Peptides against a protein of PDB entry 5HB3. Designs and how they scored, part 77

Target 1, 150 residues: chain A of PDB entry 5HB3
Amino acid sequence: RQMQDRCMSEYNQRIRNAPEGSIDPFRMACYKIIGRCDLSNRSLDGLQTDVNDWIWLQFNLARETDRSLELAGESYGLAELQASIREIGLKHFPKTAAEDTNGSFGMFFYLQILAGMFEQAIAYLYPFSYVDAVHFAIALTYYGLLRPVD

## One batch from the design tools (peptide; made by RFdiffusion4, then SolubleMPNN)

Design b1_p20_2_s4 (from b1_p20_2, 14 letters changed)
Fold by OpenDDE base, seed 5:
Structure b1_p20_2_s4 (fold): chain B 150 residues (1-150), chain A 20 residues (1-20)
Amino acid sequence: as target 1 above (150 residues)
Amino acid sequence: SSREREHELLYKLYLESLKK
C-alpha cells in the first residue's frame, strides 16, 4: 500500500509538473502497470507498441482487486475488460462475413477468447467460418470452458 | 500489408481506450 501510494504520488506529480514531451514514457508505463496509476488511460503514450502489446496491457491492467481496497477508486477487472471488448467489437470489427474487408474477424475472435468470452467468441466466429467455430466449440467444451446450451 | 492492417487495428483500439 505504501509503495502504491508513492507511485501514485510520483505519477501525479510528473503529469502535472513535467513539461510536455519531457516525461520518460517507460517510467510512466511502470507507474501505470506496477502502481496502477491512472487506469482510466489504458494506453502507453510515447511508446512504440503493437497490437500484442496493447492486448498484453489490457489484461495486465484488468486485475480483479477488491474494489474497496483500490486506492484509485477505479476498479478495472475482467468484467470491465469484457465490456470494453464488446464495445470495440461493435464499433471496429465486422459483424458478418460480408462486412469483413480486411480479414480482421480472427483478431476479434482471439480477443474474445482471451477475455474468457467463449460463448460469444464461438457465436461470432460461426458466420465467418462454420468449420472453425465447430472445432473450437468442441475443444472448449472438452476443457469445460463452454457451457452447452440445453 | 499485414503490418498496415495491424497498425490500423492498433489505432482503432487506442482510440477506444482513450474514450474511457
Scores: peptide ipSAE 0.038, ipTM 0.631, DockQ to the pose 0.091; fails the geometry check
Fold by OpenDDE base, seed 3:
Structure b1_p20_2_s4 (fold): chain B 150 residues (1-150), chain A 20 residues (1-20)
Amino acid sequence: as target 1 above (150 residues)
Amino acid sequence: SSREREHELLYKLYLESLKK
């Protein structure tokens, strides 16, 4: 609690009072990840990141907590992440094999799997790769992660 | 290149994250 309070205080002070470009981006990243500061901004400003870093960040920020107990007053859980992934998929990923120009369908499949969206992931993958979809479906079903068809 | 595509995707995802 004390650490979080300090993080919040320092974060707010720096964001409001620091000159442009003077803030250490790594420090700000620590405030975000550890201190849970400014959770509405799900990015690490001023740092070079890749897609994996972004994915990692989303899952780290997507913490299931009691909102009433969170000091920051901001929360971002798995449900919100899943909703975000759905929205991203609709806007930025191919819907069919014919639409797939860069082979990015696998990335969206991967995102859905990571987010526990197993049924949706399999359904999405199926038209792109029948064989792979079946293999994943079998595996997920075996581990009780995929709901069987009635 | 693959890296360029990754950066483009990252940027799209970043922009989407800002809308939430």
Scores: peptide ipSAE 0.038, ipTM 0.635, DockQ to the pose 0.091
Fold by OpenDDE base, seed 4:
Structure b1_p20_2_s4 (fold): chain B 150 residues (1-150), chain A 20 residues (1-20)
Amino acid sequence: as target 1 above (150 residues)
Amino acid sequence: SSREREHELLYKLYLESLKK
């Protein structure tokens, strides 16, 4: 708690008082990750990142904690992450196989799986690759992660 | 919105990843 409070204080101070471009992006990243500062902005400005870095960040920022115990001024949990992924899918990923020009459906499938959106992931994958969808469905069911519709 | 910017970033990052 003390560390988080300190991080938040330093983060706020730097954002408000530091000249533009003078803040170490890595330090800001640390404040965001450790201090859970400014969770509404889940990107790392000033850093060269790839999709894996972005994914890693999203999942680290998302916490399944009791909201009542969250010390951060903003809450960001799995539900919010899932909502974000849904929005990303609607805007940036193909909805049908006919719209898939670059095979990007796989990435969205992957994001949904990571976020525990198993039923939606399988449903999404099926029109693109029914064989893969079936295989994943079997595997997920085996591990008790996929809830078949009764 | 901030969320929209994040979505755009993700897509850009994804596209860049495909170039590698």
Scores: peptide ipSAE 0.043, ipTM 0.589, DockQ to the pose 0.776
Fold by OpenDDE base, seed 1:
Structure b1_p20_2_s4 (fold): chain B 150 residues (1-150), chain A 20 residues (1-20)
Amino acid sequence: as target 1 above (150 residues)
Amino acid sequence: SSREREHELLYKLYLESLKK
């Protein structure tokens, strides 16, 4: 908590006093991850990142804490992440195989799985790949993560 | 290419993240 307080203090000071873009992006990343600063911006500007880095960041920023005790004044948990994933899916991923032009359906399936949206993930995958959907459904059921319909 | 598709997807995800 002491570290978080320091990060927040430093972050706030730098964003107010430093010219835009003059702060080391790695330092900003540290402030964001450790200090949970400026959670409204869940990206790492100025860093070379790929989709895996983005995914990693989202889940690291999504913490389940008592919102009343959040030092940053901002909270971002799993529920917010799931909401974001749903929104991303609606806007940027194919809904049917006919809409799939680049095979990106797998990534959205993956995002939903990571976010614990198992039923939705299987339902989404089903029209794209019946076989894969069935296999994942079996596996998820085996591990108690998916409720089978009686 | 696979790389181009990845960048396109990343950009879309990035844009969406900025709206939150």
Scores: peptide ipSAE 0.040, ipTM 0.640, DockQ to the pose 0.069

Design b1_p20_3_s1 (from b1_p20_3, 14 letters changed)
Fold by OpenDDE base, seed 1:
Structure b1_p20_3_s1 (fold): chain B 150 residues (1-150), chain A 20 residues (1-20)
Amino acid sequence: as target 1 above (150 residues)
Amino acid sequence: SREREHDLLYELYLKDLEKR
């Protein structure tokens, strides 16, 4: 708790008082990750990041903690992440094979799998790649991760 | 905030595709 408070203090101080261009983005990233500072902004500003970095950050910040212990508006758990992934899917990924122009369906499938949205992931993959969907479904079922839809 | 995050993901994804 003390460490978290210190991180928050330092983060806020730097955001408010640091001269322009003087902020070390790596240091700020550390404050965000360790201190869980400013969870409303789940990005690493000032760093060259890719989609994998974004994914990594989301899952690291998504913690199942007692909501009562978190500051108002700073609650971010798996449920919120799953909701975000659903929204991302609706906005940025193809919904049907006919809409797939760049083969991006695989990334959305991957995101859903990472978030534990197994049933939705398989359902999504099925129209794009029947064979792959069946193979993944078999594997997920074998490990008890997939429940057949009635 | 969520909308911005979604846009960022898509942007990052596109950048990743361009590098391949």
Scores: peptide ipSAE 0.040, ipTM 0.617, DockQ to the pose 0.877
Fold by OpenDDE base, seed 4:
Structure b1_p20_3_s1 (fold): chain B 150 residues (1-150), chain A 20 residues (1-20)
Amino acid sequence: as target 1 above (150 residues)
Amino acid sequence: SREREHDLLYELYLKDLEKR
């Protein structure tokens, strides 16, 4: 709690008062991750990041257990992340195999799996790769993560 | 904010693909 308070304070001070170009983006990233500052903006500005960094950040910030400890009125959990992933899928990923020009369906499938959207993930993968969808469905069912339809 | 995140993911993904 004390650490979080300090992070929030430092984050806010720097965002408001730091001279242009003087902000250390890594330090700001630390404040965001540790202090959970400004959860409405889940990006790392000023950093050279890739898709893996983005994914890591989303899941790192999506905490269910710490919601009650958050200082801000806003909360960000798995449900919000799942909603975000759905929207990303609608906007940026192919809906059918015919639309897939670069093999990007796998990434969206991966995102859905990470977010625990197992039924949706399998349903999405099925038209792109039947065999893979079946194998994943079997595995997910085995681990009790997917409920088979009777 | 969500829209920005969506765009960021897409752009980052494209960059990642270009590196492969």
Scores: peptide ipSAE 0.046, ipTM 0.622, DockQ to the pose 0.864; fails the geometry check
Fold by OpenDDE base, seed 3:
Structure b1_p20_3_s1 (fold): chain B 150 residues (1-150), chain A 20 residues (1-20)
Amino acid sequence: as target 1 above (150 residues)
Amino acid sequence: SREREHDLLYELYLKDLEKR
């Protein structure tokens, strides 16, 4: 807790007081990841990141911490991440095979799988690739991750 | 904040597609 407070203090001081361009983006990233500073902004400013970096960051920041210990009142857990993925899917990914112009359905399927949204992932994949959906469904069922509806 | 995150993801995704 003391470390987190120090990280937050340093983070805030640097954001407010540091001259433009003088902030080490890697140091700021460390404060965000380790100190969980400013969880409302789940991006790494000043760093060249790709989609994999973004995904990694989201899952690392999504911790089921005791909400009572989070001083900033901002909690970000798996449920919030899943909600974000749903919203992203609705806005940026094809809903049907007919809407798929660039084959991006696979990325959204991947995001849902990573987030543990297995039923939704299979349901989403099914109209795009029947065979793949069936294979994943079988595998997920075998490992007890998918509950088949009788 | 959520909207910004969604936009960022989409932007990053598009950038990755352009690199392929």
Scores: peptide ipSAE 0.037, ipTM 0.607, DockQ to the pose 0.821
Fold by OpenDDE base, seed 5:
Structure b1_p20_3_s1 (fold): chain B 150 residues (1-150), chain A 20 residues (1-20)
Amino acid sequence: as target 1 above (150 residues)
Amino acid sequence: SREREHDLLYELYLKDLEKR
């Protein structure tokens, strides 16, 4: 906690007091990742990032923590991440094969798998690629991650 | 905040596709 307190103090001090354009984005990223500062903003501002960096950040920040231990009174766990992925799906990804114009369904399937949304992922993939959905269902069942209906 | 994150993800995804 002492480390987190120091990180948060430095983070807040720089955000509030640093001259315009003088903030080192890499240092701020360290505070974000290590110190878990300002979890309401789960992005790395001022850095060149891609979708993989974004995904990596979301899953690293998503932790089962006691809200009482968070200085900002905020919590971000797997449930919140799963909710975010659902919202992303509704807004940016095809819901049916007929809506798919660029094959982006695979990315949404990938996000759901990473988030442990296995049943939803298979159900989503099924109308886009029947064969792939069946193969993944078999594999997930084999590893005990998918529970088939009796 | 969530909406902004969703938009960022989509933008980053599109940029990633352009790099390939």
Scores: peptide ipSAE 0.040, ipTM 0.624, DockQ to the pose 0.813

Design b1_p20_3_s2 (from b1_p20_3, 15 letters changed)
Fold by OpenDDE base, seed 5:
Structure b1_p20_3_s2 (fold): chain B 150 residues (1-150), chain A 20 residues (1-20)
Amino acid sequence: as target 1 above (150 residues)
Amino acid sequence: SREEEHELLGKLYEEDLKKK
């Protein structure tokens, strides 16, 4: 709590006093992660990142907090993250094997699995790789993560 | 490929920016 308060205080001070773009990207990341400052901006500009860093950040920020305690008045949890992944999929990933030119279906499958969208992930994978979809379905069912349809 | 991943990453961040 004390660290969060300090981060928020420092963030507010810097936003007010620092020229635009002069804030250290690493410090900005700390303010976002620890202080939950300016969660509307989820980009880590000025840092070399990959897809794993992006998804890690999304999960870190997607904490279920009491909406009444959120300064922004909005909660960002797992449901919102899942909605975002769905939207990204609809816009940027192939929907059918015929549309897949770069083999990117695997990445979207991966993102859905990480986000806990197991049923949707399997359904998505099925037209691209039947065998893999079945194998993952069996595994997910074994671990109690997939709800079998009766 | 690394290039494809970079392109995807760009798209992911662009979507985050649109939500502002």
Scores: peptide ipSAE 0.218, ipTM 0.782, DockQ to the pose 0.088
Fold by OpenDDE base, seed 2:
Structure b1_p20_3_s2 (fold): chain B 150 residues (1-150), chain A 20 residues (1-20)
Amino acid sequence: as target 1 above (150 residues)
Amino acid sequence: SREEEHELLGKLYEEDLKKK
């Protein structure tokens, strides 16, 4: 708690006093991840990131701290991340094999799996690759991650 | 391709910005 408060204080001071763009992007990332500063801004500006970096950041920021102690405006949990991934999928990923021009279905499947959206991920993969969907379903069931719907 | 991944990444960040 003391470290978080210190990070917040430093973050606020730097945002107010530092010229725009003068803050080291890595330092900014540290303030966001460790200090949970400005969680509304989840972008890491100035860093070369990939999709793996993005999802890693989202998971780190989505840490369910006791919602009772976080101000309602600063709570970003797994549920919100899952909702975001769902919305991204609806807007930017193919829904059927016929719509898949770039082979991007695998990336959305991957994002859903990482976000713990196992049932949705399998359901999504099924029309693209039946065999792969079945294999993943078996594996996820084996590890107790997929609940078979009766 | 790397270009396609970069475009996707851009879309991911744009969606995060809209939820602010």
Scores: peptide ipSAE 0.218, ipTM 0.780, DockQ to the pose 0.087
Fold by OpenDDE base, seed 1:
Structure b1_p20_3_s2 (fold): chain B 150 residues (1-150), chain A 20 residues (1-20)
Amino acid sequence: as target 1 above (150 residues)
Amino acid sequence: SREEEHELLGKLYEEDLKKK
């Protein structure tokens, strides 16, 4: 708590006093991740990031909020992340193999797996690659992550 | 491709901004 309070104080002071863009992007990232400062902005401006960095950031910013301790602010947990992934999928990823022009289905499958959306991930992959979907389903079942439908 | 990944990343960040 003390560290978070210090980070928040420093972050607020720097945002107010530092010229825009003068703050080291890595330091800004540290304030967001460790200090949970300005979580309304989840972008890491000035850093070269990829999709893996994005999803990693989302997980780090997502709190297992004990609903009791989070102040009335917007709670962002796993459920909210999963909802975001779902929305992203609906808007930006192919729904069928016929719509897939660039092979991006694999990325959405990957995001769903990372977010723990195993059943949805397999269901999504199935029409694109039956063989891969079956292989992943077997593997996930073996590790107890996929519940077999009785 | 790297370009496709970059485009996707842009879309991911845009969606995060819209929810806020």
Scores: peptide ipSAE 0.216, ipTM 0.781, DockQ to the pose 0.087
Fold by OpenDDE base, seed 3:
Structure b1_p20_3_s2 (fold): chain B 150 residues (1-150), chain A 20 residues (1-20)
Amino acid sequence: as target 1 above (150 residues)
Amino acid sequence: SREEEHELLGKLYEEDLKKK
């Protein structure tokens, strides 16, 4: 697409030639989100972000389209996001209540729920809070988001 | 805390950079 090629060209020129800090960070974010420029870098430099911004960005960058349909050859879908969250969990979040020193288990549960990893989220929460895990399991099952155990 | 969240964000972005 001519528009995408133009966006990439402009983005590359600005990244290479513009003085540091001279580019509006919101404009750069637009190139990334709308123009699909430099998707290998998922950071929003120059913007104050939180975990909600991070997960929002991941969803916006993720496409449920076949890789063959993307001109840039960069494919990133829900499956890749879920894989990323799984890896992050393994590296940076407690696996058991005994490992939880700062109460961060809730954040990982939250990330898994947002990413649609419902079964894994419930399984993860269960050893930390049985009661909460059961309540979420009932709710998710009612809405057809959690597969009942046979 | 904000500091803990910032540290977590750093880790999240680092993982994204490693994969692509």
Scores: peptide ipSAE 0.213, ipTM 0.779, DockQ to the pose 0.065

Design b1_p20_3_s3 (from b1_p20_3, 15 letters changed)
Fold by OpenDDE base, seed 1:
Structure b1_p20_3_s3 (fold): chain B 150 residues (1-150), chain A 20 residues (1-20)
Amino acid sequence: as target 1 above (150 residues)
Amino acid sequence: SMEEEHELLAKLYEEALKKA
């Protein structure tokens, strides 16, 4: 708690007092990850990040901390992350193989798997690659992550 | 391509910001 309060204080002070662009992006990332500062802004401005960095950040920010310590507006858990991935999928990823112009279906499949959306991930992959969907379904079932409907 | 990955990332960030 003391460390979090200190991080929040330093983060707020730097945002208010530092010239624009003078703040070390890595330091800001540390405040966001460790101090959970400004969780409404889930981007790391000034850092070159890829999709893996983005998803890693989302998982770190989505830690179910004791809800009693989070302001109602800053509560971000796995459920909220899954909701975000669903919305991203609906807006920005192909729904059918005919809509897939750039092969991005695999990325959305990957995001769903990382977020624990296994049934939805397999259902999504199936129309794009039947063979891959079956292989993943078998593997997920073997590890008890996918519950087959009898 | 790296450009396609960046565009995808940008879309992900935009959607993440709207839910906040």
Scores: peptide ipSAE 0.036, ipTM 0.579, DockQ to the pose 0.066
Fold by OpenDDE base, seed 3:
Structure b1_p20_3_s3 (fold): chain B 150 residues (1-150), chain A 20 residues (1-20)
Amino acid sequence: as target 1 above (150 residues)
Amino acid sequence: SMEEEHELLAKLYEEALKKA
């Protein structure tokens, strides 16, 4: 708690007092990731980020820390991340092969796999690529990650 | 392309912000 309070104080002081562009964006990222400062803002300002950086950040922020140390409004776990990915998928990714104009189905499949949404990922991939969906299903089943529907 | 990834990222961030 004392460390978190100190990080929050330093973070707020820097945001308020530092001239624009004078704050090291990597240092601000450290406050967010390590200090869990301003978790409501999940962007890394001043850094060039890609989808891999985004998903990495989400996984780090979604770590279940001792909820007793987190302010009630800052709890973000794997379940919340999975819910976010589901919502993003419904809004921004193709649902059928006919809707896939940009070939983005593979990215959404990848995000679901990373988030541990294995059953949903296979179900999503199936209408786009039957053969690939079957191969991934076999592999996931072999590793005990996919629950076979009895 | 990097641009497509950035657009996707922007959409992801927008959705993440709405949940916060």
Scores: peptide ipSAE 0.034, ipTM 0.606, DockQ to the pose 0.086
Fold by OpenDDE base, seed 5:
Structure b1_p20_3_s3 (fold): chain B 150 residues (1-150), chain A 20 residues (1-20)
Amino acid sequence: as target 1 above (150 residues)
Amino acid sequence: SMEEEHELLAKLYEEALKKA
């Protein structure tokens, strides 16, 4: 608790008082990740990041915190992450094999799997590769992660 | 906003595809 309060204080002080461009991006990232400062901004400005860094950050920030401690507007959990992934999928990923020009379906499948959206991931993969979809369905069922549709 | 994050992810994905 003391460390978090200190991080929040230092983060707010630096954002308000530091000259533009003088803030170490890595330090700001530490305040965001450890101190959970400014969770409305989920980007790491000033850092060269890739998709893996982005998803890692989302998972670290998507904590089921006791809703009692977070202001109602700052709650970001797994459900919100799953909603975000769904929206991203609808906007930026192919819906059918005919729309897939760049083989990007695999990345969206991967994101859904990471977010625990197993049924949706399998359903999405099936029209692109039915063999792979069946294999993943078997594996997920074996590990008790796939719920059979009654 | 969530929309800005989605655009960022799309950009990151495009960049990742160019590097792969």
Scores: peptide ipSAE 0.055, ipTM 0.687, DockQ to the pose 0.808
Fold by OpenDDE base, seed 2:
Structure b1_p20_3_s3 (fold): chain B 150 residues (1-150), chain A 20 residues (1-20)
Amino acid sequence: as target 1 above (150 residues)
Amino acid sequence: SMEEEHELLAKLYEEALKKA
């Protein structure tokens, strides 16, 4: 609690008082990740990031913090991340094999798997690669992560 | 906003594809 309060204080102070461009983006990232500061802004401005960095950040921010301890009133959890991934998929990823010009289906499959959207991931993968979908389905079922639709 | 996140992800994905 004391550490979080300190992080919030330092974060707010820097945002308000630091000259433009003088803020160390890595320090700000630390405040965001460790201190859970400004969770409404889930981007790391000033850092070169890729999709892996983005998803890593989302998972770190989506930690089930005890709702009782989140002073900021903004809850960002796994459910919100899953919703975000779903929406991104609908807007930016191919829905069918015929729409896949760049082989991007694999990335969306990967994002869904990372987010624990196993049923949706398998359903999505199936029209692109039925063999892979079956293999993943078997594996996920074996580990109890995929509920077989009776 | 959720929309900003989507745009960011789209940009990141496009950049990742260009590097791959």
Scores: peptide ipSAE 0.036, ipTM 0.649, DockQ to the pose 0.792; fails the geometry check

Design b1_p20_3_s4 (from b1_p20_3, 13 letters changed)
Fold by OpenDDE base, seed 4:
Structure b1_p20_3_s4 (fold): chain B 150 residues (1-150), chain A 20 residues (1-20)
Amino acid sequence: as target 1 above (150 residues)
Amino acid sequence: SREKEHDLLAELYKESLKKS
């Protein structure tokens, strides 16, 4: 807690006093991750990132804290992340195999799995790859991650 | 392709900015 408070204090001081873009991008990332500073901006400007970095960041910024203790504007938990992934999927990923021109369905499946959206991930994968969907469903069920559909 | 991944990443970040 003390470290977070210090990070917040430093961030607030630097953002006020430093010219725009003068803060080291890695330092900015530290302020976001450790200090939870400016969580409204979930991008890391000035850093070369990939999809794994993006999802890692989202998970780190998402906290399963007691919602009762978080201010409404600071509450971004797993549920909100899952909602974001869902929205991203609806906008940017193929919904059917017929729409898949670039094979990006696998990436969306991957994102859903990472976000713990197992049932949705399997349901999504099924029309693209029946065999893979079945295999993943079996595996997820075996590990108790997939809820049996009644 | 790397280009497609880059485009996807850009969209992911764009979407993450909209919800905040």
Scores: peptide ipSAE 0.220, ipTM 0.750, DockQ to the pose 0.088
Fold by OpenDDE base, seed 3:
Structure b1_p20_3_s4 (fold): chain B 150 residues (1-150), chain A 20 residues (1-20)
Amino acid sequence: as target 1 above (150 residues)
Amino acid sequence: SREKEHDLLAELYKESLKKS
């Protein structure tokens, strides 16, 4: 608590007193990830990032603590991340093989796997590649990550 | 293409801002 309060005070002082863009982007990232400062902005401005960096950031910003102890307005855990990925999928990724013009289905499959949405990921992949879906289903079942439907 | 990946990334960050 004391370290977090110190980090928040330094962050607030720097944001108020420093000209826009004068704070090192890496330092800003440290305040966000380690200090959990300004979690309303889940982006790292001024850094070149990719999709892997985005998903890594979302996992690190997700709280592992019991949601019951968090103020209702600031609770963001794995379930909220999974909901976000689902919404992004509905808006920006193909739902059928006929809609896939760019081969982007693999990226959405990858995001679902990273988020632990294994059953949904396999179900999504199945109409695009039956063989790949079966292979992943076998592997996930072997590691106990996929529950076989009786 | 790198451009399509950049566009996707921009949308991912935009969606992240809406839920905050």
Scores: peptide ipSAE 0.212, ipTM 0.747, DockQ to the pose 0.066
Fold by OpenDDE base, seed 2:
Structure b1_p20_3_s4 (fold): chain B 150 residues (1-150), chain A 20 residues (1-20)
Amino acid sequence: as target 1 above (150 residues)
Amino acid sequence: SREKEHDLLAELYKESLKKS
């Protein structure tokens, strides 16, 4: 608590006193991840990132903090992340094998798995690769992550 | 492949910003 409060205080002071864009991107990342500062901006501006960095950031920002301490407008949890991934999938990923021109279905499958959207991930993968979908379904079921639909 | 990944990443960040 004390560390987070200090981070927020420092962040607020720097934002008030520093010119726009003058804060080091890594420091900004620390304030976001550790201090939970400015969670409305879920990006790391000025850093070269990849998809793994993006999803890692989203997970860290989605950490269940004591909801009682988060201002009602800044709550971002796993559910919100999953909703975001769903929306991204609907807009930017193929829905069927026939629509897959770039082979990007695997990335969306990967994102869903990372976000704990196991049932949706398997259902999505099935029309692209039946064999892979079955193998993943078996594995996820074995680990208790996939509930078999009776 | 790298260019496609970059384009995807850009879209992921754009979508993450829209929900603010």
Scores: peptide ipSAE 0.215, ipTM 0.747, DockQ to the pose 0.087
Fold by OpenDDE base, seed 1:
Structure b1_p20_3_s4 (fold): chain B 150 residues (1-150), chain A 20 residues (1-20)
Amino acid sequence: as target 1 above (150 residues)
Amino acid sequence: SREKEHDLLAELYKESLKKS
């Protein structure tokens, strides 16, 4: 709490006193992750990142804190992250094997798995790779992450 | 390809910004 409060105070001070975009990107990342500052902007501008960094960031920002305990007044949990991934999938990933020109279906499958969207992930993978979908379904069922449909 | 990954990443960040 004390560290978060300090981060928020420093963030507010810097936002008031520094030109927009003048804050060190790494410091901005710290304010977002630790201080929960300005979570509406869920990106790290000025940093070289990959998809793994992006998803890691989203998970860190999606902490299940009671809205009443979030000093920033912004609530972003797992449900919001899952909603974001769903939206991204609808807009930017192939829906069918016929639409897949670049083989990006695997990345969307991966993102859904990381977000705990297991049923949706398997359902999505099935038309692209039946064999892989079955293998993952078996594995997820074995670990109790996928409920068998009766 | 690296280009395709870059394009995907750009789209991921764009979507992250739209919910602001």
Scores: peptide ipSAE 0.215, ipTM 0.745, DockQ to the pose 0.088

